# Designs tried in a protein design run: peptides against a protein of PDB entry 3S8F. Part 82

Target 1, 157 residues: chain A of PDB entry 3S8F
Amino acid sequence: VLTLFVAVPSLMTAFTVAASLEFAGRLRGGRGLFGWIRALPWDNPAFVAPVLGLLGFIPGGAGGIVNASFTLDYVVHNTAWVPGHFHLQVASLVTLTAMGSLYWLLPNLTGKPISDAQRRLGLAVVWLWFLGMMIMAVGLHWAGLLNVPRRAYIAQV
Target 2, 166 residues: chain B of PDB entry 3S8F
Amino acid sequence: DEHKAHKAILAYEKGWLAFSLAMLFVFIALIAYTLATHTAGVIPAGKLERVDPTTVRQEGPWADPAQAVVQTGPNQYTVYVLAFAFGYQPNPIEVPQGAEIVFKITSPDVIHGFHVEGTNINVEVLPGEVSTVRYTFKRPGEYRIICNQYCGLGHQNMFGTIVVKE

## One batch from the design tools (peptide; made by RFdiffusion4, then SolubleMPNN)

Design b2_p13_6_s1 (from b2_p13_6, 7 letters changed)
Fold by OpenDDE base, seed 1:
Structure b2_p13_6_s1 (fold): chain B 157 residues (1-157), chain C 166 residues (1-166), chain A 13 residues (1-13)
Amino acid sequence: as target 1 above (157 residues)
Amino acid sequence: as target 2 above (166 residues)
Amino acid sequence: FLEELRKVLEEIF
């Protein structure tokens, strides 16, 4: 029997953040079980970027539990699964959070708001980044399950 | 009003906590299911065995590639493999089909990988430690060994071959 | 440093 209760604090943190988003959405007029999601400021890249990062972080976190399992790690260790995992964690969450923070930071530092064109472009960039990362992550995890080795340019499959 | 608000907030927090716990159980269940159904794919950890990487090429069972394959019993062999910058020895590794092979793998220099295509053999090889993996090749042929741990400038070219004979 | 950074950013944007 494997006890992975170490994941509890991480899950609590994750869902606390989600709860905060729900609260914010409801304060903005969102109603119902899921209506609060639509009420969030999806027109702001400073918001969208880190939220998309969080969404990518969810499957990454699930994978983290797998990777941290002594027994299951034999299945995934040093396969394409591993880079798939940390690309979700670093290239999605961390990078998107950094991108989003710049959309907040630069206007505040310069005292100049971003133009509407810049805002729209930023949204496009963030969404495209997220989409690309998800495609890559799914591919890497899939390849890992097919026993494609990490740090190698060749594979049997 | 404050009391009502507090209760409402607590209810939300409890809900999210419950969801978190539920997800945890789902993950644990998936792990348990995987272990229960894929036991053949899981290699138990062996006993820690250590060697001196500075002398492993000179003395001991890894010193002579010609003596690397040792029959230990009926249809049982131990293969002493060195992973080094940048290759494996012996190369090729020749073993019989259907025999139980115990690979004893170590490194004289830096950390390497030992990934055998077409098998579940995939271990890191650390200088000073012996990686032990047990496998039975059911099909004859050539199996490529891939280094999947960065080990230097020639890492990408570090390959070996296991030849399984009928 | 922050002031210099602000100035640079203002020139870029």
Scores: peptide ipSAE 0.015, ipTM 0.777, DockQ to the pose 0.012
Fold by OpenDDE base, seed 3:
Structure b2_p13_6_s1 (fold): chain B 157 residues (1-157), chain C 166 residues (1-166), chain A 13 residues (1-13)
Amino acid sequence: as target 1 above (157 residues)
Amino acid sequence: as target 2 above (166 residues)
Amino acid sequence: FLEELRKVLEEIF
């Protein structure tokens, strides 16, 4: 039970970030229930990367609750499900946040803005990374549910 | 002004907090549903049991692989399995079809996995602890045991076999 | 793409 309570502050944190995004979007002219999303700076890889990371973190977090559940963990433990989970958490959220941070940090450290070519390439990188991670994560979770073992080069399924 | 901005932020935060709580309940509901509908296949585990990993190979029920399969009742067996670097003992494990099998699994060295293909048997095996898994094989044939916990340089080749006889 | 990549790399390194 205590382990599951970790979900509460995690969700609070995630949606506090969402609240900040909503506020920012509305300041940028977005209106309505969802219009603020479109108003966010989707042309900036420094923004897009961590947001995509957050999106990947949502199913990963849900999976975390599953993994923390005694009875459900019995089903998924040491199967391909687990790599699927941490690829959403680490290789998506953490990695994309790091990537996004670099897109912001390096220009600020050097005092030079990124070129348009760098920006476009950056956008391509983070979107393709996200797409690839989602495909892999879905596959791993699916395989895990089919009882494909973790840390094995062969499986019955 | 600062006050208006603060109030606006609070409003957004409250909304998203409410949403977060709603999502929490959704997740709990999904877990509850899963538990309610998918618990029939859960293999019961025994109580926490300890064993000395330093002597488990020399004395006790795991010491002799020829005596590893013990009939405990009509159509009931206990199988004492060692997971070690890098294999399983006994290997193969021979059990009759339709019998209730209680696996007592431990390790003399490091942590291993005990994953039986074609079944829902999947447990970690810790030195000093006995993992207990109960299962009934309904189909005859060979079932591969896979180590799904990294245990050293030979981990990838650590396999066993359960032979279910008609 | 390769030419664009080259240009980007030249800007960075």
Scores: peptide ipSAE 0.018, ipTM 0.776, DockQ to the pose 0.014
Fold by OpenDDE base, seed 2:
Structure b2_p13_6_s1 (fold): chain B 157 residues (1-157), chain C 166 residues (1-166), chain A 13 residues (1-13)
Amino acid sequence: as target 1 above (157 residues)
Amino acid sequence: as target 2 above (166 residues)
Amino acid sequence: FLEELRKVLEEIF
């Protein structure tokens, strides 16, 4: 009940954020249905990180609804599906948002801008992290659907 | 111009809200589709049944492993299983192929898992509560029981076996 | 405290 209740405000928040991104992109000269996406500052790890986190949160959020569904939970409960869900929500959204926040916070606290090399390294780290999380998440969800148990070091499958 | 900005933001929000509503229907449809195409079956929760975990080992249907498998009909059995630190009783559980098996599972100590590989049997076992699962084994052989709920230092080694006989 | 923290971070970064 609580999860499903929270799902509504979460979706509202997500789409509000998306609306803000579209507005920002259009202010930066983006046009068309998708042109505003390209206009966003993809060269800044402080931007890229949380956006990638949001992308990971989409399937994770959908999974949350699945996990909260009585009938579907019988299939996924205590399987590798659950860790897959957690890693999307925590290791993707939360972690990437934290990483992105640091790329803003540290330069601000020190009063020194990050170098171009540091910026490029940051972009690489964020993208590689996201890629790794997506691979792991797909694997864990797939394994979960194949009834691979959670908290076990061996499985029949 | 704040007014123009507000109007623009509102327009985008309205668009995304419409998209949101559409996606809700898509998700509902996907859930419905998943349920409709699911062939593994759903094991409904049984009626709430309570037991005293402090006496379950000494009296009642779980007390004697030799009496754990009870024939309740021509092709129907009830199996009284204890999940404990760190194993299952009886072990192995022997049942005939093709029979309807009702597992009555409880714990004398802490919370455990009861996950039977190769089946859709996957329940948590709580002290003081009886977990009821109904299943029919169509294939003979050995099915491993795995504890998928952390229950202590020996959790990783907590296994059981169901032997399905022809 | 914030100034001290800034100094420490400045030494590290």
Scores: peptide ipSAE 0.020, ipTM 0.749, DockQ to the pose 0.013
Fold by OpenDDE base, seed 4:
Structure b2_p13_6_s1 (fold): chain B 157 residues (1-157), chain C 166 residues (1-166), chain A 13 residues (1-13)
Amino acid sequence: as target 1 above (157 residues)
Amino acid sequence: as target 2 above (166 residues)
Amino acid sequence: FLEELRKVLEEIF
């Protein structure tokens, strides 16, 4: 129970980020309950990448609650579930944030803006990365629920 | 205007923080409900059973694999298992079908895993600590033990077998 | 996946 208090700062952080996104979307002309989402700069890989990372982090965070649960952890611990969680947190959120940061940082440091072709390629990369990561993560979590062990090259299901 | 923007941001932050707090209370309520109805999620208070990993191979119940399976009562057994680099002892572990088996698992060297396929037995094995798992095999046959915790160069080949006899 | 999740949850809770 005490371990789950980590959810407090985590949720606070998550929803403050959401607040920033809502504000940005509304400044860009978005209106209504969900219109601000569409108004966000989805044509910029520097924006899309970290946002996709955040989206992947949501199920990962939910999994974190499971992993932190004393009783539920007995079910998932050292199964393929755990790598699934890692890939959502590290290979999705952290990696996509790094990708997004580079798409912003390099043009800024060099003083050379990215071309339209580079922008489109960047969008393709981050979306494909996200999609592939979600497929793999779902598969790993599913395998974990089927009691497939982690760190093993063979398993009977 | 920066001041106007800050006020607007604050309004949205307050809303989302309120939502965050509401969700927090929902989660706490759900946890409280499960604890109240099923006692799920309770962290037990207790002392861990400890052993000396440096002497566990020489003396005590883990020292002789031929004496590892001990009948403790009618249709009840305790099995003293060592997980080591890179295997399990005894191997195979032979137990009767339908008997209540208490596994006492420890390690003389590094951390290992003890995952029994076809069962819900899945524990880490720490040097100096004894992992206790109670299980009853209802079906006869062979059950493979897999090390699911990295333990060195031979980790990927570290397997054992439980043989359940009719 | 959802069915397996349900089964696990029903076992624990």
Scores: peptide ipSAE 0.018, ipTM 0.779, DockQ to the pose 0.018

Design b2_p13_6_s2 (from b2_p13_6, 6 letters changed)
Fold by OpenDDE base, seed 3:
Structure b2_p13_6_s2 (fold): chain B 157 residues (1-157), chain C 166 residues (1-166), chain A 13 residues (1-13)
Amino acid sequence: as target 1 above (157 residues)
Amino acid sequence: as target 2 above (166 residues)
Amino acid sequence: FMEELRRVLEEIF
């Protein structure tokens, strides 16, 4: 029970970000319970990347609770499940946030805005990365549940 | 205008924080409910047991692979397994079908894994610590043991076999 | 995947 309280700072951070997104969406004309989501700047890769990272981080965070639970961890420990968790946390949130940061940072450092072509390419890269990470993560989690071992080149299935 | 904006942000933050706290309590409640009403599907293990990794090969129940399988009762066995760089002993491990097997696993060198395919047996093996796993093989045949913890250059080839006899 | 998840959960809980 006490272990779950470790999640409190992370939840506070996550939902503070969510609050900021909702406020931003509403300022951009979004209304209703979900209309603010559509109003967010989905045409900007610097925005889309970290948001997609957050979306991947949600199931990853839930997986963290699983991994921290003794009875559940017994099932998933040192299976393909664990790499699946890492790819959601590091290769999704951290990496996509870094990518998004670059899409903001480079134009500011150079003093030159990105072209429309570069923007579209950036969006393609971010979405393809997210899609690939989700496919791989789902596959790894599924394989882990099927008892595929971590750090082995062979498996029963 | 700034004051209104700050109030709005605060309202959203309060809402999301309330939601987060509610979800936290829901998760805790679900775990507590499960623990209270259901049995955990965890293989029974013994208490924490320690062993000297520097002498485990020379003396004690792990020293002789030929004496590694010990009958402790009717249809009950204890198997003393060493995971080492890079293999398992005894190899193969021979046990009868339908018997309750208690594996006592340790390492003389580095951390290894003990993952038995076709079963839910999956534990880390630490030098100086004895891992205890209880399992009953219902089907005869060969079960592969895989090291799923990196242990050196030969890690990828570190396999063992459990032979379950009728 | 969901069916496998269900089986695993039913085994544990």
Scores: peptide ipSAE 0.018, ipTM 0.784, DockQ to the pose 0.018
Fold by OpenDDE base, seed 1:
Formats: structure tokens, sequence, C-alpha cells
Structure b2_p13_6_s2 (fold): chain B 157 residues (1-157), chain C 166 residues (1-166), chain A 13 residues (1-13)
């Protein structure tokens, strides 16, 4: 139980970010308990990418708690579970944040706005990336629970 | 106006804190569930045992593969396993069905993995340390040992076999 | 460096 208290600062950070999103959504005219979500700028890949990364980071963070548990680590360590975890953390959050950052940086750096076609393509890319990462992550975590070893091309199961 | 705003902000903060707390309970519940359902998969940590990796091949219980399996009691054995680049010693490891086996695993060179398919045996093997795993094979047959820690160019081919005899 | 980077990026995009 005490091991889980390590998650408190991370959760506080996560919810602070979520609160910021809620505030932004409400400023943009969102109403109700969840209406603020729809009010967020989902038409901007610079926004969508890091937000999707954050969403992937949630289950990844939960998995991190498991991985950090002394006893539970024996269940998941050096199985496909571990790659599933860090693909959510790195290939989802970090990578999508980098993608989103580029969609902000390049227009500002060049002084040229992105075209509507580029915007739409960007949205497609980040959503497809997110979807692929979620499929991969679920598969890896599932395989890990079935005791599929990490760093091996074979498994009995 | 400030008072009203303050109360509203506090309400939102309390909501987020409540959500955070709820998530903590979810995680605790998940851990509890995992421990309750996977107790057989949890291997208690043993005492730290050290060995000199530079001499382990020359002296001691790991030096002779023919003497690696030691009967320590009725239906109880200790198996001294060496994980090295790129294989296991002894190979195969022959043990009786139904016997309590204590594996003492170490490495003379780099870090390796010791993952036994069909079992909950899955440990890292560090040079200078002895990994201890206790297991009883209920079914006879062959169990493949897989190295699940990168150990060099031959890592992908590093396998061993445990043969459980009736 | 940043100016050069900008120029390069302007040619690419």
Amino acid sequence: as target 1 above (157 residues)
Amino acid sequence: as target 2 above (166 residues)
Amino acid sequence: FMEELRRVLEEIF
C-alpha cells in the first residue's frame, strides 16, 4: 500500500494538466461536466497530438506503479509487459508531444502558416499514430500477462 | 466576488483531489487483486548471495556441470546453474518430477535472463550475484530456458533445457 | 544558427 503513495505527485500533476484543459475548454464556451472537452481545439494537430499522448500516458503511468512494485514486478519483469509500458510513455506521450511541437514550431519559425491540407493530414497522422500505439500497447501488456518474455522471438503461449 | 470565485475554485480543486484519491484506490485494488490471484507467481526475495564471477567457472559448485545437481534432502535438490554467453550450464538440467528444486543461478560474464517457459521462473542473472529460485515441477517433460536479457550478439540463440523425469 | 535553420525550413516547407 505504501508503495502506491509514490504515485501521488504524478497524479497531482496529471490532474493539474487536466484542470488546465478543463479551464481552457470552458473559456472556449464548453458547458456542463464534460462539454468543455468538445470545446477544445481538436482541429489543431499541435493540440491533439500532445493530448493524445497524455491519454496514453495514463494507463502507462498506472503500469509504472505496477512495475515499481517490489512484489508485482516479479509478475511482469522482463515480459512483454515492460515494452508495452514504455511504448505508452515514450512512443506515445514523448513522440506525440514532439509531433505536436513541430506543428507549433514550424509555422512560427518559418513565419508561414500550415495549409488546411497539411492540418488535416497532421490530424490523420497523430490519430493513426495514437490508435496504432494503443493497439500495440494492449497487445504487449496482454502478452506480458501471458508470460511472453521480453527480448525473445519465441514463446510457449 | 472574490469570495464566490474562491469557493468555486476550491470546489473544482476538491473534485480533482477526490478523483485523484479514487484513482489511488483503483490502483490499490488492482494491486490487491493481482496479489490475490497471482500468489503463485510471486517469488519471495531471498537473501543476497554473492560470488566472484572471475573464479566461478574454476572453483565452487558451478565449476563442474556433472556435479551441478545436488540432492539436499528427500525429494529436494539444489541446481547450480551458470548462465553465460551464450548458453546455460548444465544443459540439459535433469531433475525429478515432484521434487523441490532450488536453482542457484549466476553468471561469469554479463547479465543474462533465466526465463523458464511454462513456469513462473523468471529472474535476471547478474555477475557476482546468485539468483535463487525455488520451484517444483508437477509435469514431466522438457522446459525451455530463455534468455530475456540482452547479453550480446548471440543473445537470440541463448537457450537451455530443463528435463523433468518421472 | 536559428536564422539559418529558418531559411532551410522555409525552402523545405
Scores: peptide ipSAE 0.007, ipTM 0.776, DockQ to the pose 0.012
Fold by OpenDDE base, seed 4:
Structure b2_p13_6_s2 (fold): chain B 157 residues (1-157), chain C 166 residues (1-166), chain A 13 residues (1-13)
Amino acid sequence: as target 1 above (157 residues)
Amino acid sequence: as target 2 above (166 residues)
Amino acid sequence: FMEELRRVLEEIF
């Protein structure tokens, strides 16, 4: 029970970021319950990458609560479930945030704006990365629930 | 106006924080539901038990693989298992069907895994600690033991077998 | 295969 309370500051942080996104979207003209989402700059890979990372972090965070559970961890520990969690947290959130940061940082450091072609390519890369990571993560979590072991090349199922 | 913006942000933050707390309770409820409906899959934490990894091969219940399976009562056994680089002993582990088996697992060298296919037995094995798992095999046959914790160059080939006899 | 999978799942959950 006490371990699960660690989720409180994490969720607070996550949803504070969401609040900032909502405010930004509304400042950009978005209205209604969901209209602010559409108003966000989805044409900028520097924005899209971190946001997709955050989206991947949602199921990862939920899984983190499971992994932190004293009882449920005995079910999922050292199964394919754990790598699934890692790929959502590290290979999705952290990596996509880094990618997005570079899309912002490099133009500023060099003084050269990215071309439209580079922007489109960046969007494609980020979306494809996210999609691939989601497929992999779902597969790994599913395999983990089927008792596929971690760090093994062979399994019963 | 910056002040107006801050007030607006605060309002949204309060809403999302409330949502955050609600989601926390949802997750707790889901965990509780899972435990209530799937208790058979839950393995309780065992008692802390220590052993000297430097002498475990020379003396004590793990020293002789031929004496690793000990009958402790009617239809009750304790099996003293060593996980080492790179295998298990005894191998195979022979136990009767339907008997209550208490596995006492430790390591003389590095951390290993003990994952028994077809079962919910899945523990890490630490040098100096004894992992205790209680299980009853309902079906006869062979159950493969897989090391699911990296333990060195031969990790990927580290397997064992439990043979359940009728 | 499916029967074995079912047995494994019942063992875990």
Scores: peptide ipSAE 0.018, ipTM 0.783, DockQ to the pose 0.012
Fold by OpenDDE base, seed 2:
Structure b2_p13_6_s2 (fold): chain B 157 residues (1-157), chain C 166 residues (1-166), chain A 13 residues (1-13)
Amino acid sequence: as target 1 above (157 residues)
Amino acid sequence: as target 2 above (166 residues)
Amino acid sequence: FMEELRRVLEEIF
């Protein structure tokens, strides 16, 4: 009940963030239905990281509704599905947001801008992290649907 | 121009809110459809039943593993299972193929899991409560019971077996 | 993957 209740304001928040991104993209010269996306600063790891986190949070949020549903939870409860959900929510959104925050915070604290090499490395890190996280999440959710148990080192599948 | 910016923001917010509402209805519809069409795989939870975990080993239907399997009808059985640190009783659980089995599972010590591989049986077992699951084994063979809830140092080795006989 | 997913979903729902 609580999860389903908080899903509503969470969705509102998510779409508000999306609206802000669209506004920012259009201010940067983006046009059309999707042109604003390209206009966003994809060359900045401080931007890319949390955005990728938000993208990972979408299926994770949907999974939260599944986990809170009695009939569906019966299928996924205490299976590999649950860790899959956690890794999407925590290891993608929270972790990538933290990474992005550091890319903003450290230059400001030191008063020194990051080098171009550091920027490129940062972009590589966050994209690779996201890719790995998506692979793992798909795998865990798939395994969960195949009834691979959580907190067990063996399975029949 | 604050006014123009405000109007622009509102326009985008309204669009995204409309989208969000539409998606909400889509998800609700999908859930409703799934619930309406999904009937065969749902095992309803039994009524709340309480037991005393301190006496469950000494008296009652869980006390004697030799009497754990009770025939309640021509092709119906009730199996009284204990999940404990660190195993299951009886072990193995022997049931006939094609019979309707009602598992009555409880714990004398801590919370355990009862996950039967190859089936949709997956419940938590709480001391003082009885978990009830109905299942019919269509295929003969051995089905492993796995504890999927951490229950102590021996958790990883806590296994049982259901033997389905022809 | 998609075929397997379809199969699993059909078994569950």
Scores: peptide ipSAE 0.016, ipTM 0.758, DockQ to the pose 0.018

